# Designs tried in a protein design run: peptides against a protein of PDB entry 8PQO. Part 96

Target 1, 252 residues: chain A of PDB entry 8PQO
Amino acid sequence: VLLKEYRVILPVSVDEYQVGQLYSVAEASKNETGGGEGVEVLVNEPYEKDGEKGQYTHKIYHLQSKVPTFVRMLAPEGALNIHEKAWNAYPYCRTVITNEYMKEDFLIKIETWHKPDLGTQENVHKLEPEAWKHVEAVYIDIADRSQVLSKDYKAEEDPAKFKSIKTGRGPLGPNWKQELVNQKDCPYMCAYKLVTVKFKWWGLQNKVENFIHKQERRLFTNFHRQLFCWLDKWVDLTMDDIRRMEEETKRQ

## One batch from the design tools (peptide; made by RFdiffusion4, then SolubleMPNN)

Design b1_p17_2_s3 (from b1_p17_2, 7 letters changed)
Fold by OpenDDE base, seed 2:
Structure b1_p17_2_s3 (fold): chain B 252 residues (1-252), chain A 17 residues (1-17)
Amino acid sequence: as target 1 above (252 residues)
Amino acid sequence: DEFVVLALAKAIVDASY
């Protein structure tokens, strides 16, 4: 098991982020492998548990059409079905990803707190001290080009070049976070993303767990660079606008 | 998030080549 807490600081408010995230997720999903193709929604309902109130979703990702033929042919039954259970109670979110074949030997859990700070809180997810000792805190700087793979880099998604017309935010210089503290008119937040990866397979555990974390970090980095650079596209949207857009997307 | 699963799947596929 490998745990890392990714801390993504953004020059947006927690309230703004809720809209921006939903917008950006929708856009990002369209750009990924097959978009929503092969996604089966089993459950989508409100929930209330232990003071947490939000939306629960259970989705199955059928990846048979997303992998090469030889992989599909060699894959054991159920190996290409990924289950995602998500509890969305913004500003708290939890996602649990499992696989039918691996069962308890595979787990990706992503727990996120969105806080109006600069990523300075320790153990926001309230892990036991012994468990927290094993968590690596990883700061993602969306303005740091060195954190972006060359193949992922797009100038139009570079926070160091982007200037928001609607808000005046950006571009983000090398010391943007330090400067942000003195900019009373610019809100900020941190997404604390605790990622737990378990891949229990002899000889492959560390390799796969580290690989998954690398991909998660890459994903979080690119996603939040997009989110910021798309600020002018979503900052004036309301949650009602987002809901309407989601409904329209479901019809397609 | 849906994009997480899809992106991860893509990454795995890409790494297989």
Scores: peptide ipSAE 0.179, ipTM 0.832, DockQ to the pose 0.545
Fold by OpenDDE base, seed 1:
Structure b1_p17_2_s3 (fold): chain B 252 residues (1-252), chain A 17 residues (1-17)
Amino acid sequence: as target 1 above (252 residues)
Amino acid sequence: DEFVVLALAKAIVDASY
């Protein structure tokens, strides 16, 4: 088991991020080949548990159509079915990803707190002290080009070049986080993303767990660079606007 | 998120080649 807490600082408010995240997820999903094809929604309902109130979803991702024929033919039964269970109680969210074939030997858990701070809180997910000792804190700087793979880099998604017309935020220079403290008019937040990866196969555990974390970090970095650079597209939208957009997409 | 699952799955498939 490998745990890392990714801390993503953004020059947006917690309330703004709720809209921006939903918009950016929808936009990013459209850019992926095949979109939402092969996604089965089993459950989508409100929940209340331990004082937490939100929306629960259970989805199955059938990847058979997303892999080459020879992979599909060689894959064990259930190996290409990914289950995602999500508890969305913004500003808290929990996602659990499992696989039918791997059963208890595979787990990806992503727990996120969105806080109006600069990533200064320790153990925001309230882990036991012994467990917290094994968590690596990883700071993602969306303005740091060195954290972006060359193949992923796009100039139009570079926070160091982007200037928001509607808000006046950006470009983000090398010391943007330090400067943000002195800018009373600019809101800020941190997404604390605790990622737990379990891959219990002898001889492959460390390799696969590290690989998955590498991919998650890459995804979080690129996604939040996009979210910020798309600020002018979503900052004036309301949650009702987002809901209407989602409904329109479902009808297509 | 759908984006996370699909992107991760694609990365795993790509790494298999």
Scores: peptide ipSAE 0.195, ipTM 0.841, DockQ to the pose 0.515
Fold by OpenDDE base, seed 3:
Order: structure tokens, then C-alpha cells, then sequence
Structure b1_p17_2_s3 (fold): chain B 252 residues (1-252), chain A 17 residues (1-17)
């Protein structure tokens, strides 16, 4: 098991992020392999547990059409079905990803707290001390080009070049986080994303777990760069606007 | 998030080539 807490600081408020995230997820999903193709929604309902109230979703991602034919032909039954269970109680969110074939031997858990700070809180997910000491804290700087793979880089998604017309935020220079403290009119937040990866296969555990973390970090980096650079597209939207857009998308 | 799962799946597929 490998745990890392990714801390993403953004020059937006927690309330703004709620809208921006939903908008950006929708946009980013269109750019992935086949978009929502092969996604089966089993459950989508409100939940209440231990004082936590939100929306619960259970989705199955059927990846048969996303892999080469020979892989599909040789894959064991259930190996290409990914289950995602998500509890969305913004500003808290939990996602659990499992595989039918691997069962308990495979787990990706992503737990996120969105806080109006600069990523300074320790153990925001309230792990036991013994567990917390094994968590690596990883800071993602969306303005740092060195954290972006060349193949992922797009100038139109570079926070160091983008300036929001509607808010005046950006471009983000090398010391943008420090300068943010002096900008009383600019909100900020941190997404604390605790990622737990378990891959119980002797000889491959460390390799796969590290690989998944590398991909998650890459994904979080690119996503939040997009989110910020798309600020002018979503900052004036309300949650009601987002809900309407989602409903309209479902009807297509 | 759908994009998370799909992006991860794509990465795995790409690495398999």
C-alpha cells in the first residue's frame, strides 16, 4: 500500500472551485478515450452517513473497447470492468476504484478535502499517527512548468501565461503563492487529496503502485492547470447552471 | 471522476504497447 497526499493550491475560493471542478471534469472527460462511452451508472442517489450528507454514485467503466483486441480477447472475465464508488459531499469527496477480477487485491482510494488555506494543514484527513507518518505530502504547483510533461504541455493551459479577463487573476509567476498572501482581493484554497493505492501482486506491487501515483499526480497537475486557465468560462456560472448543463448533457 | 478513471485506463493501455 502506498499513500500520498497531494496538495494543490489554487487562486480560487472553495465555493468557486465547486463550480470550476464540475465544469472542468465535464470538459476534460470529452478529451479522454471515448468520453463517457462504456460507462454504466448503477447508482446515483443522495446519502447521509455519520453526519456527512451528499451524493453517492456507483459507476462501472467497461474498458473492452478501450484496449487492443488481443488484450480484450485474453483478459479474464471482469478484468476490464472498473468500479467507481464516489461519495460527493463537497467540500469533502471520497472515490473508491476497484476491479472485478482483482477484487481486494486492487484499490485506488482518493479522499479530498477542500480548505480555504495554502496547504498548511497536517493530517486533514485525520489518519492515525502511525498511518500518517507513512504518508508523503506532495505539493503540486500549477504554475511550475517543470512538473508538466512536454507531451502534456499546452500554451493555452499554462497558468504562467494565462490572465483571467473576468477576475484579473494570473498570470502566475514563480512566486505567485507568496504574492497571493499580499493580495487581499484574491481568494485561495487547497485541495488535499489523499490517494491510497493498493496493488497486491508479488513482484509488481511497488512498480504498479508507484506507476499509478505517477499517473494520478500527472492527472491532478494537468486538470488543475486546465481548471485555472478555464476560469473565465466557469467563474460566472452558478451551481444551478452546472446542474442544468449536466442534465442537458444526459439528454444527448 | 470519470476523467480520472479514463485517463488512468488510457495510461495503462499506452504503457502496454
Amino acid sequence: as target 1 above (252 residues)
Amino acid sequence: DEFVVLALAKAIVDASY
Scores: peptide ipSAE 0.184, ipTM 0.833, DockQ to the pose 0.534
Fold by OpenDDE base, seed 4:
Structure b1_p17_2_s3 (fold): chain B 252 residues (1-252), chain A 17 residues (1-17)
Amino acid sequence: as target 1 above (252 residues)
Amino acid sequence: DEFVVLALAKAIVDASY
């Protein structure tokens, strides 16, 4: 098991992020290979548990059409079915990813707190001390081009070049976080993303767990760069606007 | 999130080559 807490600082408020995240998720999903094809929604309902109130979703991603033929032919039954269970109680959310074939031997858990700070809170997810000492804190700087793979880089998604017309935010220079502290009229937040990865196959555990973390970091980096650079597209939207957009997308 | 699962799956497939 490998745990890392990714801390993503953004020059947006927690309330703004709620809209921006939903917008950006929708856009990012459209851009992914195959889009939402092969996604089966089993459950989508409100939940209330332990003082947490939000929306619960259970989705199955059928990846048979998303992999090469030889992989599909050799894959064991259930190996290409990914289950995602998500508890969305913004500003808290939890996602659990499992696989039918791997069962208890595979787990990706992503737990996120969105806080109006600069990523300074320790153990925001309230882990036991023994567990917390094994968590690596990783800061993601959305303005740092060196953290972006060349194949992922797009100039229109570069926070170091983007200037929001609607808010005046950006571009984010090398010291943008320090400068932000002095700009009392600019909101900021941190997404604390605790990622737990378990891949219990002898000889491959560390390799795969590290690989998954590397990919998660890549995804978080790219996603939040997009989120910020799309600020002018979503900052004036309301949650109702987002819901309408989602419904319109479903109808197509 | 949907994009996370799909992107991760793609990455795994790419790494399998």
Scores: peptide ipSAE 0.204, ipTM 0.846, DockQ to the pose 0.494

Design b1_p17_2_s4 (from b1_p17_2, 12 letters changed)
Fold by OpenDDE base, seed 4:
Structure b1_p17_2_s4 (fold): chain B 252 residues (1-252), chain A 17 residues (1-17)
Amino acid sequence: as target 1 above (252 residues)
Amino acid sequence: DEFVVRSIANSIVKASY
């Protein structure tokens, strides 16, 4: 098992982020080829648990059509079915990913707290001390181009170049986080993403767990760069606007 | 497999709903 807590600081408020996240997820999904294909929604309902109220979703991702033929032919039954269970109670969110074939030998868990700070809270997910000491804290700087793969880089999604017309935020220089503290009118937040990866196949555990973390970090980095650079597209939207957009997309 | 991981990653982003 490999645990890392990714901390993504953004020059937006927790309330703004809720809208921006939903918008950016929808937009990013549209940009992906085959987005939504092979996705089965089993459950989508409100939940209440331990004082937490939110939306619960259970989705199955059927990957048979998304992998090469030789992979499909060699894959055991159930190996290409990924189950995603998500509890969205913003500003808290939990996602659990499992696989039908690997069962207890495979787990990806992502737990996120969105806090109005600069990523300074320790153990925000309230792990036991013994568990917390094994968690690596990883800071993602959305303005740092060196954290972005060349193949992922887009100038229009570069926070170091973007200037929000509507809010005046950006571009984000090398010391943007320090400068943010002195800007009373600019909100900020941190997404604390605790990622737990379990892959219990002897000889492959460390390799696969590290690989998954590498991909998650890449995903979080690119996503939040997009979220910030799309600020002018979503900052004036309401949650009702987002819901309408989602409904319209589902009908197409 | 990179394709499987990418699909999982994309799923995680979509789960942000």
Scores: peptide ipSAE 0.065, ipTM 0.759, DockQ to the pose 0.087
Fold by OpenDDE base, seed 1:
Structure b1_p17_2_s4 (fold): chain B 252 residues (1-252), chain A 17 residues (1-17)
Amino acid sequence: as target 1 above (252 residues)
Amino acid sequence: DEFVVRSIANSIVKASY
């Protein structure tokens, strides 16, 4: 088992992020072909549990069409069916990813708190001390180009180049986080993403767990760079606007 | 392994709301 807490600092408010996240997910989905293929939504309902109130979803990702043919042909039964259970109680969210074939030998859990701070809280997910001491805190800097793969880099999604016309935020220089403390008019937040990865196959555990973390980090980095650089597209939208857009998309 | 993980990440981003 490998645990890392990714801390993504953004020059947006927690309330703004709720809109921006939904917009950016939708936008990213539209920009890619075959995005929704193989996704089955089993459950989508409100929940109330242990003081949490939000939306619960259970989705199955059928990956047969998403992997190379040789992988599909060699994969055992159930190996290419991924289950995602998500509890969205913004500003808290939990996602659990499992696989039919691997059963208890495979787990990806992503627990996120969105806090109006600069990533300074320790153990925001309230782990036991013995567990917390094994968690690596990883800071993602959306302005740091060195954290972006060359194949992923786009100039129009570079926070170090982007200037928001509507808010005046950006571009983000090397010391943007330190400077943010003194900018009274610029909101900020941190997404604390505790990622738990378990892959219990002898000889492959460390390799696969580290690989999954690497991919998650890459995903978080690219996504939040997009979210910030798309600020002018979503900052004036309300949650009601987002809901209308989602409903319109469902009807098409 | 690598292909599956990448596909998972891609699918999650594209389908999540």
Scores: peptide ipSAE 0.053, ipTM 0.740, DockQ to the pose 0.098
Fold by OpenDDE base, seed 5:
Parts: C-alpha cells; sequence; structure tokens
Structure b1_p17_2_s4 (fold): chain B 252 residues (1-252), chain A 17 residues (1-17)
C-alpha cells in the first residue's frame, strides 16, 4: 500500500472551484477519444450519511475496447471491468476504484478536501497517527513548467503565461503563492487529495503502485493547469450552465 | 498495463459528475 497526499494550491475560491472543476471535466471529456464507450452507470442518486450529503454514483468501466487485442484476449475473466464508487459531497469527495478479478488485492481510493488555505493543514483527513506518518505530502505547483512532461505542455494551458481578463489573475510567477497573501481581493484554496493505492501482487506491488501514483500526479497537474487557464470561460457560469454541459458530454 | 492505468486515471477525473 502506498499513500500520498497531493496538495494543489489555486488562486480561486472554494466556491469558484466547484464550478471550474465541473466545467473543466466536461470540456476535457469532449476532447477525449472514445467518449463514454464502455461506461455503465449503475447508480446515480443523492445520499445523506453522518451529516454528509451529496451525490453517490456507481459506474462500471468495461475496458475491453481500450486495451490492445492481445491483452483483451489473454485477460482473465473480469480483469478488464473496473468499478468506480464516488461520493460527491463538495467540498468533500471520495472515490473508490476496484477490479472484479483482483477483488481485495486492488484498490485506488481518492479522498479530497477543498479548503480555503495555502496547503498548510496537516492530516486534514484525520488519519490515525500511525497511518499519517507513512503519508508523503506532495505539493503540485501549477506554475512550475518543470513538473509538466514536454509531450503534455501547451502554451495556452501555461499558468505562467495566462492572464485572466475577467478577474485579472495571473500570470503566475515563481513567487505567486507568497504574493497571494498580500493580495486581499484574490481568493485562494488548496485541494488536499489523499490517494491510497494498493496492488497486492508479489513482485509487482511497488512497481504498479508507484506507476499509478505517477499517472495520478500527471493527471492532477495537467487538469489544474487547464482549470486555471480556462478561468475566463467558466468564472461567470451558473450551476445550471454546468448541468447542460454535462448532459451534452454524456450524449457523446 | 499502461492502458488500464490510464483509463482508471481518466475515470477519476470524470468522477466529478
Amino acid sequence: as target 1 above (252 residues)
Amino acid sequence: DEFVVRSIANSIVKASY
């Protein structure tokens, strides 16, 4: 098992991020190859538990069409079916990913708190001390080009070059996080993403767990760079506008 | 498998709705 807490600081408010995240997901999904092929939605309903209320979803991703033919033909029964259970109670979210074939030997869990701070809270997910001491805190700086793979880099998605016309935010220089403290009218937040990866297979555990974390970090970095650089596209949108975009994406 | 992991990663982003 490998645990890391990714902390993504952004010059937006917690309330703004709710809109921006949904917009950016919808926009990114439109540009993704394959669309919604192989996705089965089993449950999509509101929930309330222990004072937490939000939306619960259970989806199955059938990955047979997403892997090479030889992998599909040799894969054990159920190995290419991924279950995703998600509890979205913004500003708290939890996602649990499992696999039918590996059962208890495979788990990806992502728990996210969105807080109006600069990533300074320790153990925001309230883990036991014994568990928390094994968690690596990883700061993602969306302005740091060195954290982006060359093949992923796009100038139009570079926070160090982008300036928002509607809000005046950006470009983000090397000391942008420290400068936020002096800007009374510029909101900020941190997304604390605790990622738990378990791949219990002898000889492959460390390799696969580290690889998954690398891909998650890459995804978080690119996504939040996009989110910020698309600020002028979503900052004035309502939740009703977002819902329409989500519906359009689902139809593709 | 890189393709499986990438698909899982993409699904995590789409978990927003």
Scores: peptide ipSAE 0.065, ipTM 0.758, DockQ to the pose 0.088
Fold by OpenDDE base, seed 2:
Structure b1_p17_2_s4 (fold): chain B 252 residues (1-252), chain A 17 residues (1-17)
Amino acid sequence: as target 1 above (252 residues)
Amino acid sequence: DEFVVRSIANSIVKASY
């Protein structure tokens, strides 16, 4: 098991982020090859549990069409079905990813708290001390080009170049986070993303767990760079606007 | 393999809805 807490600092408010995240997810999904093909939505309903209110979703990702033929032919039954259970209770979110074949030997859990701070809270997810001491805190700086793979880099998604017309935010210089403290009119937040990865397979556990974390970090980095650089596209949207966009996306 | 991980990663992005 490998745990890391990714802390993504953004020059947006927690309230703004709710809109921006939904917009950016929708937009990013449109840009992804294959889109939502092979996704089966089993459950999509509101939930209330232990004082937490939100939306619960259970999806199955059928990867049979997403892998090469020889992989599909050799894959054990259930190995290409990924289950995603998500509890979206913003500002708290939890996603659990499992696989039918690997059962308890595979787990990706992502728990996110969105806080109006600069990523300074320790153990925001309230882990036991014994567990928390094994968590690596990883700061993602969306303005740091060195954290972006060359193949992922796009100038139009570079926070160090972007200037928001609507808000005046950006571009983000090397010391933008420190400068943010002195800017009273610029909101900020941190997404604390605790990622738990378990992959129990003899000889491959550490390799795969680390690899998954690398991909998660890559994903979080690119996504939030997009989110910020798309600020002018979503900052004036309401949640109702987002809901309409989501419904429109479902029809496509 | 990377293709599986990318599929999982894509699901994580979509889970943000």
Scores: peptide ipSAE 0.057, ipTM 0.756, DockQ to the pose 0.088

Design b1_p17_3_s1 (from b1_p17_3, 6 letters changed)
Fold by OpenDDE base, seed 2:
Structure b1_p17_3_s1 (fold): chain B 252 residues (1-252), chain A 17 residues (1-17)
Amino acid sequence: as target 1 above (252 residues)
Amino acid sequence: MEYPIESYFPILLEILF
């Protein structure tokens, strides 16, 4: 098992981020996945538990069409079906990814707190001290080009070049985070993403767990660069606007 | 699109495959 807490600082408020995240997920999903091909939604309903209120979703991702032919031929029945259970109680979110074939030998859990700070809180997820001491804190700087793979880089998605017309935010220079504390008119937040990866298979545990974390970091970096650079597209939207957009997407 | 996409996982799939 490998745990890392990714801290993503953004020059947006917690409330703004809720809109921006939903918009950016929808936009990115349309652009990449072709509208959710191979996704089966089993459950999508509100939930309330222990004072936590939000939306619960259970999805199955059928990967048969997404993997190479040789993988498909070798994969046992059901092995290419990935279950995702998600609890969205913003500003807290939890996602659990499992596979029925791998059972307890495979787990990806992503727990996120969104806080109006600069990523300075320790153990925001309230882990036991013994567990917390084994968590690596990883800071993602959306303005740092060196954290972006060359193949992923797009100039129009570079926070170091982007300036929001609607808000005046950006471009983000090398010291943008330190400068935020002196900019009273610019809100900020941190997404604290605790990622737990477990993969136990034929001595490949460490290699695969590290690989998954590498891809998660890549995903979080690219996504939040897009989110910021798309600020002018979503900053004036309300949650009701997002809901309408989702409903329109469901009808297509 | 039958259902809204509310997860990072579809995007992750595009990175992995």
Scores: peptide ipSAE 0.042, ipTM 0.745, DockQ to the pose 0.143
Fold by OpenDDE base, seed 4:
Structure b1_p17_3_s1 (fold): chain B 252 residues (1-252), chain A 17 residues (1-17)
Amino acid sequence: as target 1 above (252 residues)
Amino acid sequence: MEYPIESYFPILLEILF
C-alpha cells in the first residue's frame, strides 16, 4: 500500500472551485473516452451518513474496448471491469476504485478536502499518527511547467501565461503563492487529495502502485491547470448552470 | 433523479490508454 497526499493550491475560493471542478470535468470528459462509451451508471442518488450529505455514485467502467486485443484475450473475467464508488459531499469527496477480478487485492482510494488555505494543514484527513508518518506530502504547483510532461503541455492551459479577464487573476509567476498572501482581493484554496493505492500482486506491487500514483499526479496537475485557465468560462456559472450542461451532455 | 457525475476517472482512462 502506498499513500501520498497531493496538495493543489489554486487562486480560487472553495465555493468557486466547486463550480470550476464540475465544469472542467464535464469539459474534459466531452473530449475523452468516446463520450462515455463503456461507462455504466449503477447508482446515482443523494445520501446522508453521519451528518455528511452529498451525492453517491456507483459506476462501472468496461475497459474491454479500451485495451489492446492481446490484453483482452489474456484478461480474466471481470479484470477489465472497474468499479468506481464516489461520495461527493463537497467540500469533502471520496472515490473508491476497485476491480471485480482483483477484489481486495486492488484499491485506489482518493479522499479530498477542499480548504481555504495554502496547503499548510497537516493530516487534514485525520489519519492515525502511525499511518500519517508514512504519507508523502506532494505539492502540485500549477504554474510550474517542469511538473508537466511535454506531451501534455498546451500554451492555452499554462497558468504562467494565462490571465483571467473577468477576475484579473494570473499570470502565475514563480512566486505566485507567496504573492497571493499579499493580495487581499484574490481568494485561494488547497485541495488535499489523499491517494491510497493498493496493488497486491507478488513482484509487481511497488511498480504498479508507483505507476498509478504517477498517473494520478499527472491527472491532478493537468486538470487543475485547465481548471484555472478556464476560469473565465466557469466563474460566472451557477450550480444550476452546471446541472443543465450535464443534462445536455447526457442527451448527446 | 440524475445528479452530476463528478469523476476524474474518465480523464485518467485517457492517460492510461
Scores: peptide ipSAE 0.049, ipTM 0.759, DockQ to the pose 0.133; fails the geometry check
Fold by OpenDDE base, seed 5:
Parts: sequence; structure tokens; C-alpha cells
Structure b1_p17_3_s1 (fold): chain B 252 residues (1-252), chain A 17 residues (1-17)
Amino acid sequence: as target 1 above (252 residues)
Amino acid sequence: MEYPIESYFPILLEILF
């Protein structure tokens, strides 16, 4: 099991981020994934548990069409079905990803707190001290081009070049986080993303767990660069606007 | 019918495949 806490600092408020995240997920999905192909929504309902209230979703990702034919032919039953269970109680969110074939031997858990700070809180997820000492804190700087793979780089998604017309935020220079402290009119937040990866196969555990973390980091980096650079597209939207957009997408 | 994808996972799949 490998745990890392990714801390993504953004020059947006916690409330703004809720809109921006939903917009950016919808936009990114529309542009690249080909819509809902291979995605089955089993459950989408409100939940309440231990004082936590939010939306619960259970989705199955059928990867049969996404893998090469030879992989499909050799894959054990259930190996290409990924289950995602998500509890969205913003500003807290939890996602659990499992596989039908691997069962308890495979887990990706992503637990996120969105806090109005600069990523300074330690153990925001309230892990036991023994567990917390094994968590690597990883800061993602959306302005740092060196954290972006060349193949992923787009100039229109570069926070170091983008300036929001609507908010005046950006471009983000090398010291943008330190400068935020002096900018009383610019909101900020940190997404604390505790990622737990378990891949319990001898000889492959460390390799796969590290690989998944590498891809998660890549995902978080690219996504939040997009989110910021799309600020002018979503900053004026309300949650009701997002809900309408989602309903319209469901009808197509 | 395109169900709204509210998860990062579809984006992750695009990275992996």
C-alpha cells in the first residue's frame, strides 16, 4: 500500500472551486473520452451517513472497448470492469475504485478535503499517527511547467501565461503562492487529496502502485491547470447553471 | 445518452490508454 497526499493550491475560493471542478470535468470528458461510452451508472442518489450529507454514485467502467483485442481475449472475467463508488459531500469527497477480478488486492481510494488555506494543514484527513508518518506530502504547483510532460503541455492551458479577464487573476509567476498572502482580494484554497493505492501482487506491487500515483499526479496537475485557465468560462456560473448543463447533457 | 461524468476516472483512462 502506498499513500501520498497531493496538495494542490489554487487562486480560487472553495465555493468557486465547486463550480469550476464540475465544469472542468464535464468539459474534459466531452473533449477526450467520447462521452459515456463504456460507463454504466448503477446508483446516483443522495446519502446521509454519520452527519455527512452528499451525493453517492456507483459507476462501472467497462474497459473491453478500450483495450487491445488480445488483452480482451486474455483478460479474466471481471478484470476489465472497474467499479467507482463516490461520496461527494463537498467540500469533502471520497472515491473508491475497485476491480471485480482483483477484489481486495486492488484499491484506489481518493479522499479530498478542500480548505481555504495554502496547504499548511498537517494530517487534515485525521489519520492515525502511525499511518500519517508514512504519507508523503506532494505539492503540485500548477504554474510549474517542469511538472508537466511535454506531450501534455498546451500553451492555452499554461497558468504562467493565462490571465483571467473576468477576475484579473494570473498569470502565475514562480512565486505566485507567496504573493497570494499579500493579495487580500484574491481568494485561495488547497485541495488535500489523500490517495491510497493498493496493488497486492508479488513482484508488481511497488511498480504498479508507483505507476498509478504517477498517473494520478499527472491527472491532478493537468486538470487543475485546465481548471484555472478555464476560469473565465465558469466563474460566472452558479451551481444551478451546472445542474442545468448536466441535465442537458443527459438528454443528448 | 451521455451521462454526466463527474469523476476524474474517465480522464485517467484517457491517460492510461
Scores: peptide ipSAE 0.046, ipTM 0.748, DockQ to the pose 0.145
Fold by OpenDDE base, seed 3:
Structure b1_p17_3_s1 (fold): chain B 252 residues (1-252), chain A 17 residues (1-17)
Amino acid sequence: as target 1 above (252 residues)
Amino acid sequence: MEYPIESYFPILLEILF
């Protein structure tokens, strides 16, 4: 099991981020090759548990169409079915990813708190002290070009070049986080993403767990760069606008 | 298209494949 807490600081408020996240996920999903093929939504309903209220979703991703034919032919039953259970109780979110074949030997859990701070809180997820000792805190700087793979880099999605016309935010220079403290009119938040990865196969555990973390970091980096650079597209939207957009997308 | 907008996983799939 490998745990890392990714801290993504953004020059947006917690409330703004809720809109921006939903918009950016929608936009990114539209650009995905293959669309929604192989996605089965089993559950999509509101939930309430221990004072936490939100939306619960259960999806199955059938990867048969996403892998080469020879992999499909050799894959054991259930190996190409990924279950995603998500609890969205913003500003808290939890996603659990499992595989039918691997069962308890495979887990990706992503727990996120969105806080109006600069990533300075320790153990926001309230782990036991012994568990917390084994968590690596990883800061993602969306303005740092060196954290972006060359193949992922787009100039139009570079926070170091982007300036929001609507808000005046950006471009984000090397010291943007330090400068942010002195900018009373610019909101900020941190997404604390605790990622738990379990891949319990002897000889492959460390390799796969580290690989998954590398991909998650890549995902978080690219996504939040996009989110910021798309600020002018979503900053004036309300949650009702987002809900309407979602409903319109469901009808297509 | 039948997926609520709240999942990172489709984006992750794009990265992985």
Scores: peptide ipSAE 0.041, ipTM 0.748, DockQ to the pose 0.147

